# Peptides against a protein of PDB entry 6O8C: the designs that were tried, part 110

Target 1, 262 residues: chain A of PDB entry 6O8C
Amino acid sequence: VGLRYEKISLPKIHPRYDLDGDASMAKAVTGVVCYACRTASTLLLYQELMRKGVRWLVELVKDDYNETVHKKTEVVITLDFCIRNIEKTVKVYEKLMKVNLEAAELGEISDIHTKLLRLSSSQGTIESSLQDISSRLSPGGLLADTWAHQEGTHPRDRNVEKLQVLLNCITEIYYQFKKDKAERRLAYNEEQIHKFDKQKLYYHATKAMSHFSEECVRKYEAFKDKSEEWMRKMLHLRKQLLSLTNQCFDIEEEVSKYQDYT

## One batch from the design tools (peptide; made by RFdiffusion4, then SolubleMPNN)

Design b2_p19_2_s3 (from b2_p19_2, 7 letters changed)
Fold by OpenDDE base, seed 3:
Structure b2_p19_2_s3 (fold): chain B 262 residues (1-262), chain A 19 residues (1-19)
Amino acid sequence: as target 1 above (262 residues)
Amino acid sequence: DKEIEEEYEKYLKEMEEAE
């Protein structure tokens, strides 16, 4: 899971003045930093897409939660209605018992009443579970998506643009070094400029690689790790909601068996 | 290194086309 990218490193930069070697080195540096720019862009895109996915999943899970709450409420209403009806029936049969009639029937109805009350008590556990889920999904909860806005790299960081600026500087020096190579020999002043540009190249390259590693790759990896953990927790939560829904259906089915007595 | 070289070549081509 996640984007795979090749580990890159800068070529060795030799301090010696060598027009052929310097041109070749500059070419290699340009290639490496170019790859870094493209990779940084890809990593950014992945994170932005993942953020959209996270938001989508949050809404989906909230919908699942609301459906479960709705089903739970329906079952509570049905169960309470059934209990009230059975209680009325019990009262009627108790009056009949005073006349020594319907003793066996009263026992059966009383047993049903007891079973219904047990089912009603189980609703408390479902409610508690739903409250826990709600708290986890709430702002500041354990499953809040605030990390998605904080972790990783963002377009506002301008990382790709910063790398591109450095790449442009490096590329310019590379093209100059190609020209210098073609001249085969430089005048003293031009040689000094070449040496100075080589130092600039080194500076830009190291800055680019440092920025890529520290601000792009490292932050991406942190984002990736958090996203994977969060995703696993969200999937588990969805399973919990499904389980609670099924429990509500089971209770409803059991209650339906007693509706004929009401 | 091959992937880096390919990216480099793509970049150079894009630069040449932009000129």
Scores: peptide ipSAE 0.053, ipTM 0.644, DockQ to the pose 0.029
Fold by OpenDDE base, seed 1:
Structure b2_p19_2_s3 (fold): chain B 262 residues (1-262), chain A 19 residues (1-19)
Amino acid sequence: as target 1 above (262 residues)
Amino acid sequence: DKEIEEEYEKYLKEMEEAE
């Protein structure tokens, strides 16, 4: 679940010169852009933490994979050994059968041999599954984590810093407008400066909001969606690995039942 | 008002160039 944030919008900016209204508007704008800065910072932090989590999970899954491969290899060795021993036993009994020994024991051993061969065949399926998993985890695979470095916002983008600069400019104008309001009436030159500053404030505010929406929020949402999808797939992959491991254990257990016949 | 608009346009241009 990603971070929830409130949708923000700029207050309406009236073109009319009004010292009281302009001060109030500037205060509101300052608040909105301040929230944008804080939110952008939080969103960035979340993404950075998620990237760390992604890297961690990749390593964890790789370890799980290696353990599964190891277990599979162990089972293959054990199974092959058992098969070879049973085959030797079958040959001995076949020779003895020529001397009128009861065929019942040979039948049982032959059945065991058949069962072991079936188990051996199942190893091929496990191997194929492991290969598929390996391919998915490999560079360029479907579960590659390259997206985590590409999607979203990054510290190098300096989005928070850019927004902060704009906020500083806006805040400065707000404080000036607060002073202007206190003066109640401005001389012509000061009035013109006020009007000009109001335009600057509008420019900075719109730039800040645009930047926040397009470069922070949108990219964050894309990252969030991608991360959630990827995480679900990775967790499923871990379950698959566990299943394969369990299959190996099951085979090993089955083989152990026949070791007494060797 | 025209002078302010011209100055504002100049400001905008300067801001764009600074980007």
Scores: peptide ipSAE 0.020, ipTM 0.506, DockQ to the pose 0.052
Fold by OpenDDE base, seed 5:
Structure b2_p19_2_s3 (fold): chain B 262 residues (1-262), chain A 19 residues (1-19)
Amino acid sequence: as target 1 above (262 residues)
Amino acid sequence: DKEIEEEYEKYLKEMEEAE
């Protein structure tokens, strides 16, 4: 579950010169941009934590893969050994049949041999599945974690710092507007400065909101979506590995039943 | 008013160039 944040918007900025209204508006803008800064910081932190989680999960799945490969290899060795022994036995019995031995025993051994060969064929399918998994986890594969380094926002982007600079500018204007309000009436030159600062405030606020929306929120949402998709795929992959492991155990168990005949 | 507008445009330009 991703972080919840409130959709924020700038208050309406009226073009009319109003010392009380302008001070109130500036206060509201300061609050909104302050929230944007804090939110951007939180979103960044979340992404950094998720990146750590992704790296951790990749290593975990690689370990699972290696264990599965090891188990598969063990089973292959055991199975091949069993097949070789049964084949030797079959050859001995075939030689003995020339001397009138019971066909029933040879039939049973031959059936076992056939079953073992079928099991050996299934190992090929397991191998191909493991190779597919390996390819998917490899660099450039579909489950590579390269997206985690590409998607979203990063500390190097300095988005929080950029927003903080804009917030500082806005806050300065807000404090001036508080002073202007206290004066109740401004001289002509001071009034013109106030109007100019109001335009600056608008510019900084708009820039902050655009940056927040386009560079922070949008990229975060993209990262979130990608991470969720990737996580689902990784979970599925782990299930596949578990299935393959279980298949290896099943084969091993079946082979063990025939070891008494070798 | 015109002078203020010109200064504002100058300010905007400077801000754009600083990006």
Scores: peptide ipSAE 0.020, ipTM 0.503, DockQ to the pose 0.052
Fold by OpenDDE base, seed 4:
Structure b2_p19_2_s3 (fold): chain B 262 residues (1-262), chain A 19 residues (1-19)
Amino acid sequence: as target 1 above (262 residues)
Amino acid sequence: DKEIEEEYEKYLKEMEEAE
């Protein structure tokens, strides 16, 4: 998962004054930095979309959690009611046993009671699991989405704009170098200006590349890695919730078998 | 990037020496 981009590098720097070479070099630099701008923009967009996806998934999982909790609560109520009724029945039969009556029925009811108590214990385990999930989803939890706001690049960083400014400067110099090339020969003063512009070109280019690599690419990769890890954990958690829901249904079904005795 | 920066610095030095 993630965007593919090509590794870019600046062309070799030639310190020698050469109108043809400098124009060609400037063209290449312009192309590279232009690619960097476009790539930075694309990487930013991707991250923003992913952040939206993360938020969406969090809400989805929270909804799943709430549904599971609701189902669990319903089952607990039903189970507790059934247990109370069975306990009343047990007491009645115990009284009858004092006169040696209904021994077989008491045995059956007692077995049901034992089974219900086991189911109740399993509900405790489900509750513990839900609490764990809740803690993981809570702020500061292991599955909190705070990283999505911290990692990567953001529009507020203005990376694309910064690169665009540098690109504009580079492009301007490139166009001048095209003109210089067309002149075939420059006057002394113009030659000096050309040399200075060449220095500026490299300055802007190196700044652009450093910014692109350190502030755009590196941060994007960190975001990507974190997002992949988080996503795997979230999907796993969702599976856990589904499992817990199914367990609740199973318990409910089993309890329903004993409701006729209550 | 570091390599480019180093080349740039070399370039600047050469330009300075040529002046």
Scores: peptide ipSAE 0.040, ipTM 0.574, DockQ to the pose 0.391

Design b2_p19_2_s4 (from b2_p19_2, 11 letters changed)
Fold by OpenDDE base, seed 2:
Structure b2_p19_2_s4 (fold): chain B 262 residues (1-262), chain A 19 residues (1-19)
Amino acid sequence: as target 1 above (262 residues)
Amino acid sequence: DEEIEKKLKEYEEEEKKAE
């Protein structure tokens, strides 16, 4: 999961004035920073897509939750109705038992009543589980998606644009160094300008690489790690919801066996 | 920025030594 990228580093910048070497160095620096720009853009895009995916998954899980709650409610109503009917029957048979007429039948109905009460107790456990899930999905809960808006890089950070500006400056110096190389020899003033531009190149390149590493790569990795953790928890939650739904169906099926007695 | 400035100064010093 996540985008793979290659670790990049700046070439060695030699302090020696060398028109050929400086042009080659500048070319290499341009390439590295260009790669950083493209990578930063790709990492940003990935994160934005992941944020959309996170939002989508949250809505999906909420829908699953609501369906489970609905099913649970349906089962509770059915179960309670069945229990009430059985209780009425028990009362009738208890009256008849006073004259010892229907003792065997009363025993059977009483056993059914006991089983239904046990099923009702299990519904309490399902309810508590649903409440726990609801709390985790709620704002501020353990599965809240607020992290997706906080972690990582965002378009508002303007990281790609900042890197692009630096790249433009670097590229301009590179082109000048190509011209300088073609001249083979520079006058004193032009040589001093070249040396100064080399320092500027170093400054821009270092700034670009630091920005890329600290503001793009590091934050992306943090986002990736957090997203993976969150995703695992969400998938587990979905499995829990499915389990609860299945438990409701099982209870409903069992209750249906006793409807003929009600 | 301070670290970059330090590196630039180091670079300048190295350049002077290389001349």
Scores: peptide ipSAE 0.019, ipTM 0.510, DockQ to the pose 0.897
Fold by OpenDDE base, seed 1:
Structure b2_p19_2_s4 (fold): chain B 262 residues (1-262), chain A 19 residues (1-19)
Amino acid sequence: as target 1 above (262 residues)
Amino acid sequence: DEEIEKKLKEYEEEEKKAE
């Protein structure tokens, strides 16, 4: 998952003064750096969209968590109520047993009571799991989204703009080299200017490619990898929440079977 | 930047050799 881009490299720059070759080289360099600019822009956009997605997912999972907590609380209340009612019933039957009445029924009710208490004990495990999830989602937790604001490239870095400036400089030199080529021969001073411009072109191109590679591509890849890892963890957490919710429903269903005895 | 400058110098030296 992620944006696919082609690895680009600068063409070989020959040191020899050659008007035709220099124009061709400059054209190629312009193309490469232009691609870098566009790619950098696309990579930036992707990251910004992903950051929005991350924030959205965090809120979604928080909502899921709250729903699970709510359901758990509901089940606890219902279960406690049922336990209290069964305990009252047990007391009544214990009194009746003293006169040798309803011994079999007392046994059944006592068994139900025991089962309900077991269900109640399982709530502790659910609670601990919810607490763990809460801790992971909390600020500073293992699933915090702070990385999304730190990793990768940001609009404030102005990488695209910086590359564009370099591209503009390169393009200007390219157009000049086209003119130089058309002249076929340059005067000494113009030749010297051409040579200097070639050096400048090389400088700008190298700077652009280094910036693109180190500040755009590398950081993007780091962001992408971290994003994928985080996303997998978040999806897993969401599944855990669903599992806990289902456990609550299962308990509720089981409790409902005993409501007739209350 | 230092690496770029180094490469530029190398380029200049190569250009001088090509003349």
Scores: peptide ipSAE 0.019, ipTM 0.513, DockQ to the pose 0.922
Fold by OpenDDE base, seed 3:
Structure b2_p19_2_s4 (fold): chain B 262 residues (1-262), chain A 19 residues (1-19)
Amino acid sequence: as target 1 above (262 residues)
Amino acid sequence: DEEIEKKLKEYEEEEKKAE
């Protein structure tokens, strides 16, 4: 779930020289850009927290993988041991059959042997699945977290600081416009400065909003979308690992039924 | 962008002086 933020837009800037209107406009612009700065900061923080979460989840899933591999290995050892014991028993009974003894028992043991071999074959499928999971989690794999370092905004981009600089410039002009308003009338030179500052204000404001939209919001949305997709895949992977673990337990349980014959 | 970077440096210097 991503952070919700309000869409902001700059107020209309009227070209007409109006001390009251210009002060009001400058105030509004200051407010909008201030909101952009705060929003950019919160979006950055969210992404940084998510990156930490991603790293944590990767480690968690790796642990799950290792546990599954361990369980699989345990089952393979147990199964192989059981198969070897049954094979020895089969050989003994085959010798006895030459003397026409215990034909029914040999049939039963042979059936068990066949079942165990089938279980052993199923281990190959589990192994293949584990290998696939391993490849996906490996560097360069489909579930690698490299995207988290590439997508979105980063502290090193200094977007918040850049916006803050622009905000400071805008704020300065706003305060000047408040003073100009208080004067009610400006001398010719002061009026020209005011007009120039108004253009400067517009320039800074548009630059701030462009930067906010293109470098903060857009990149954040891309990061958010990618993170959600990746998260879904990782959760699915965890479920897959759990399924494989359960399959190993099922095999182990079935093998335990035949241990009395070994 | 270069202008922003320049102003950013100036801002950082001013903040350091205020501390």
Scores: peptide ipSAE 0.024, ipTM 0.591, DockQ to the pose 0.029; fails the geometry check
Fold by OpenDDE base, seed 5:
Structure b2_p19_2_s4 (fold): chain B 262 residues (1-262), chain A 19 residues (1-19)
Amino acid sequence: as target 1 above (262 residues)
Amino acid sequence: DEEIEKKLKEYEEEEKKAE
């Protein structure tokens, strides 16, 4: 769920020279661009927070991975040891059978050996899965967090500052228009200045809104979408790791049952 | 919008003349 913000648009700017109307319009424009500045700042902060969260989650998943690998390694060692012991036992029994020992005991041990070999085979699958996960988490992998640095807006872009500069220019013109309104009538030169300032106001406002829309909002939305997608994938990966861990525990439990025979 | 653009152009022209 992303930040909720209102879609803003500039008020209608009338071309007609009207001191009262122009002051009112300028006030409205100032308000809109002010909102844009604040919104841009909020969107930036949200993204920065999300980037921190992404980094945190990556480290968490890496820790989960390492724990899974450790557990897998432990199980492999235990399993291999058990297999070796069973194989030794089988050899001993085979020698004893040459001296008239019952075949039934050898059969049981052989069955255990077969089961252990099956478990060993499953370890290969787990290893392959872990390798896949590792590759996905590696730099350049499908779950790399490089996008978090590339997508969205960043403090270094200075978008908020740029908008603030434009807002300052607009605000200055607005205050002048308030003064002009108070004069009720302007001399010819002052009237021309007012008209020029109105043009400047329009220019600054348009530039601000364009910048806000294209460089702030659009990029934020792209970041948001990408983050949501990535987050879902990461959560799924964690579930996979948990599943692999559980498989290792299951194997360990089964092996423990056969250790008494070695 | 077209009227605004026309007026803006007019203002630009006037500004150039005032310079």
Scores: peptide ipSAE 0.020, ipTM 0.526, DockQ to the pose 0.177

Design b2_p19_3_s1 (from b2_p19_3, 7 letters changed)
Fold by OpenDDE base, seed 2:
Structure b2_p19_3_s1 (fold): chain B 262 residues (1-262), chain A 19 residues (1-19)
Amino acid sequence: as target 1 above (262 residues)
Amino acid sequence: SIEEEYKKFEEEMKKVEEE
């Protein structure tokens, strides 16, 4: 679940020269852009934490994979050993049958051999599944974490710093507008400066909001969506590994029943 | 003109943002 944020918009900026209205507008703009800065920072932090989490999960799944492979290998060795022993026994009994010696137990041993061979075949399926998982976890695989480094916002983008610069400019204008308001009336030159600053404020604010929406929020949402999709796939993969491990244990248990015959 | 001054200011701000 990603971070929740409120949709923000700039107040209406009226072209009319009004010292009281302009001060109020500037205050509101300052507040909105301040919120954008804080939100951008929070979104960035969240993404950085998620990237760490992604890396951690990859390592965890790799460990699970290695454990499963190890278990599979152990079972294969045990199974192969049992098969070889049963095959030797079958050969001995076949020789006895050729000389018309009673070998009533040959049928039972042959059945065990057939069952073991079936179990061996199932190991092939497990191996194929493990290979598939390995390919998916590879650097070029479908579950690679390269997206985590590419998607979203990064500290190197300097988005928060850029927004902060704009906020500083806006704040300075706001403070000037407060002073202008206190003067009640401005001289002609001061009035022209005020009007000019109002335009600057508008441009800074618009730039800040555009940057926030396009470079922070949009990219964050894309990151969030990809992370959720990737996470679902990784969790499914872990379940698959667990299933494969359990299959290995089941085979091992079944083989143990026939060890008395080997 | 006010417009020219604004453009100059905008250019300065762009430089600061790129730092």
Scores: peptide ipSAE 0.019, ipTM 0.530, DockQ to the pose 0.039
Fold by OpenDDE base, seed 1:
Structure b2_p19_3_s1 (fold): chain B 262 residues (1-262), chain A 19 residues (1-19)
Amino acid sequence: as target 1 above (262 residues)
Amino acid sequence: SIEEEYKKFEEEMKKVEEE
């Protein structure tokens, strides 16, 4: 689950010259853009942490894969050894049967041989599954983590810094408007400056909000969605690996039952 | 000030990221 944040919007900006209203508006705008800056920062941090988590999980799954492969290999060796021994035993009993009619024992051993061969055949399925998993984890595979570097926002985008610059400009205007309000009345020149500053404030605010929405929030949400999907798939993959490991153990256990016949 | 508060927040976030 990604970070939740409150949706923010700019207050209505009235075009009319009003020292009290303008100061109040500027204060509100400052607050909104400040929140945007903080939110952008937290969203960025979340993504960076998630990227670390993604890398960690990839390595973890690779380790799981290697362990599974190792176990599979061990079982194959054991199984092959057992099969070879049983085959030797079968040959011996076939010779003895010609002399002593030991048909019952030969039948039993032959059945064991058949069972072992079936187990050996199942190894092919496990191998195929492992190959599939390997392909999915490989570069360019379906579970590649390249998206983590592409999606979302990055420190290099300088989004927080850009928003901060705009916030600084807005804050400066707000403080000026606070002073203007305290003056109660401005001379003509100061009034004109106030009006121009109000326009600047509007410009900065809208730019900030646009940037926040389009470059921070939108990209974050895309990253979040992608990460959640990828994480679910990776966790499922781990379960698959565990299942394969368990299958190997089951085969090993079954083989152990027949070792006394070798 | 709002700016100071933001700066403090930013620094805090950087610390968290480094952990």
Scores: peptide ipSAE 0.019, ipTM 0.567, DockQ to the pose 0.017
Fold by OpenDDE base, seed 3:
Structure b2_p19_3_s1 (fold): chain B 262 residues (1-262), chain A 19 residues (1-19)
Amino acid sequence: as target 1 above (262 residues)
Amino acid sequence: SIEEEYKKFEEEMKKVEEE
């Protein structure tokens, strides 16, 4: 769930010279751009926190992977040991059968051997699954976190600072317009300055809003979408690892039933 | 568009400044 922010738009700017209207307009513009600055900062912070979370989750999943590999290795060792013991037992019974001992016991042991070999074959499937997971987590893999470093906005982009500069310019003009309003009438030269400042205000405001929408909001949304997709995949991968671990436990439990024969 | 209106305004202001 991403951060919710209000959609903002600039007020209508009329080219008509009106000291009262211009002061009011400038106030509104200042408010909107101020909100954009704050929002940009919040969006940046969210992304930075999310990047930390992504790194943390990667490490967590790697730990889960290592635990699963460890368990798989343990089961392989146990299973191989059991198979070797059963094979020795089979050889002994084969020799005894030559001396007219009951064939029924050999049949039972042979069946156990066959079952153990089937369990051993299932380890190949687990290994293949682990290799797939490893490849996905590896650098350049499908679950690599490189997107987190590339997508979205970064402190190095200085988007907030750039917006703040524009806000400062806008605010300065706003305060001047408040003064102009208080004068009620301006001399010709001051009136011309006011008109030029109004144009500057317009350009600063439009630049700020364009920068906010294109460099802050759009990139944030792209980051958010990628993060959500990646997170879902990572959670699924964790479930897969858990499933593989459980399969190893199941095999171990089944092998334990035959240990009494070894 | 407002942008076009401001461009026109800017041009008018330049003319006034040159006078």
Scores: peptide ipSAE 0.026, ipTM 0.602, DockQ to the pose 0.232
Fold by OpenDDE base, seed 4:
Structure b2_p19_3_s1 (fold): chain B 262 residues (1-262), chain A 19 residues (1-19)
Amino acid sequence: as target 1 above (262 residues)
Amino acid sequence: SIEEEYKKFEEEMKKVEEE
């Protein structure tokens, strides 16, 4: 998962004055920084899309949670009703037992009652699980999506724009170096300017690469890692919710078997 | 740091110019 990008590095910059070499070097630098700009933009876009996906998934899981809770509630109501009815029946049969009647039926009803109570206990476990899930999804919980807003790069960081500015400066120098190369020989003053521009080029290039690596790539990778971890946990949680839902259905089905006795 | 690298480069440039 994630975007693939090539690791880039600046070409070697020789301090020696060489019009041909400097033009070639400048061209290469321009290319590298240009790639950095494009890559930074792509990485940013990816993260923004992922953030949207994260939000979507959170809402989806919350919906699943609510549905599960709803189903659980329905089952609890049905189960409680059934238990109450069985308890009434038990009392009736207990009275009949005083005259030694309906002993077999009482045994059956008592067994049903016991089973229903066990089911009720299982509902407690489901409730606890749901509470745990709720806590994890809640703000500050382990599955909160706050990280998506914190990790990575953001448009507000203006990384692409900053890199673009540096690229513009570099490109300008490159074009000048092309002209210088075409002149074959520079006057003393122009030569000094060329040398100075070469220093500027180096500065801009190194700044660009540093910014790209530290502020774009590194943060992207952190975001990617966090997103992958979070996604796995979310998918697992969703699976848990589905399991709980199925348990509720199973309990409901079992309870339905005993409703004829109520 | 970038500043250190730049400074180093400047120093190298100066050396070349002095040659």
Scores: peptide ipSAE 0.028, ipTM 0.599, DockQ to the pose 0.846

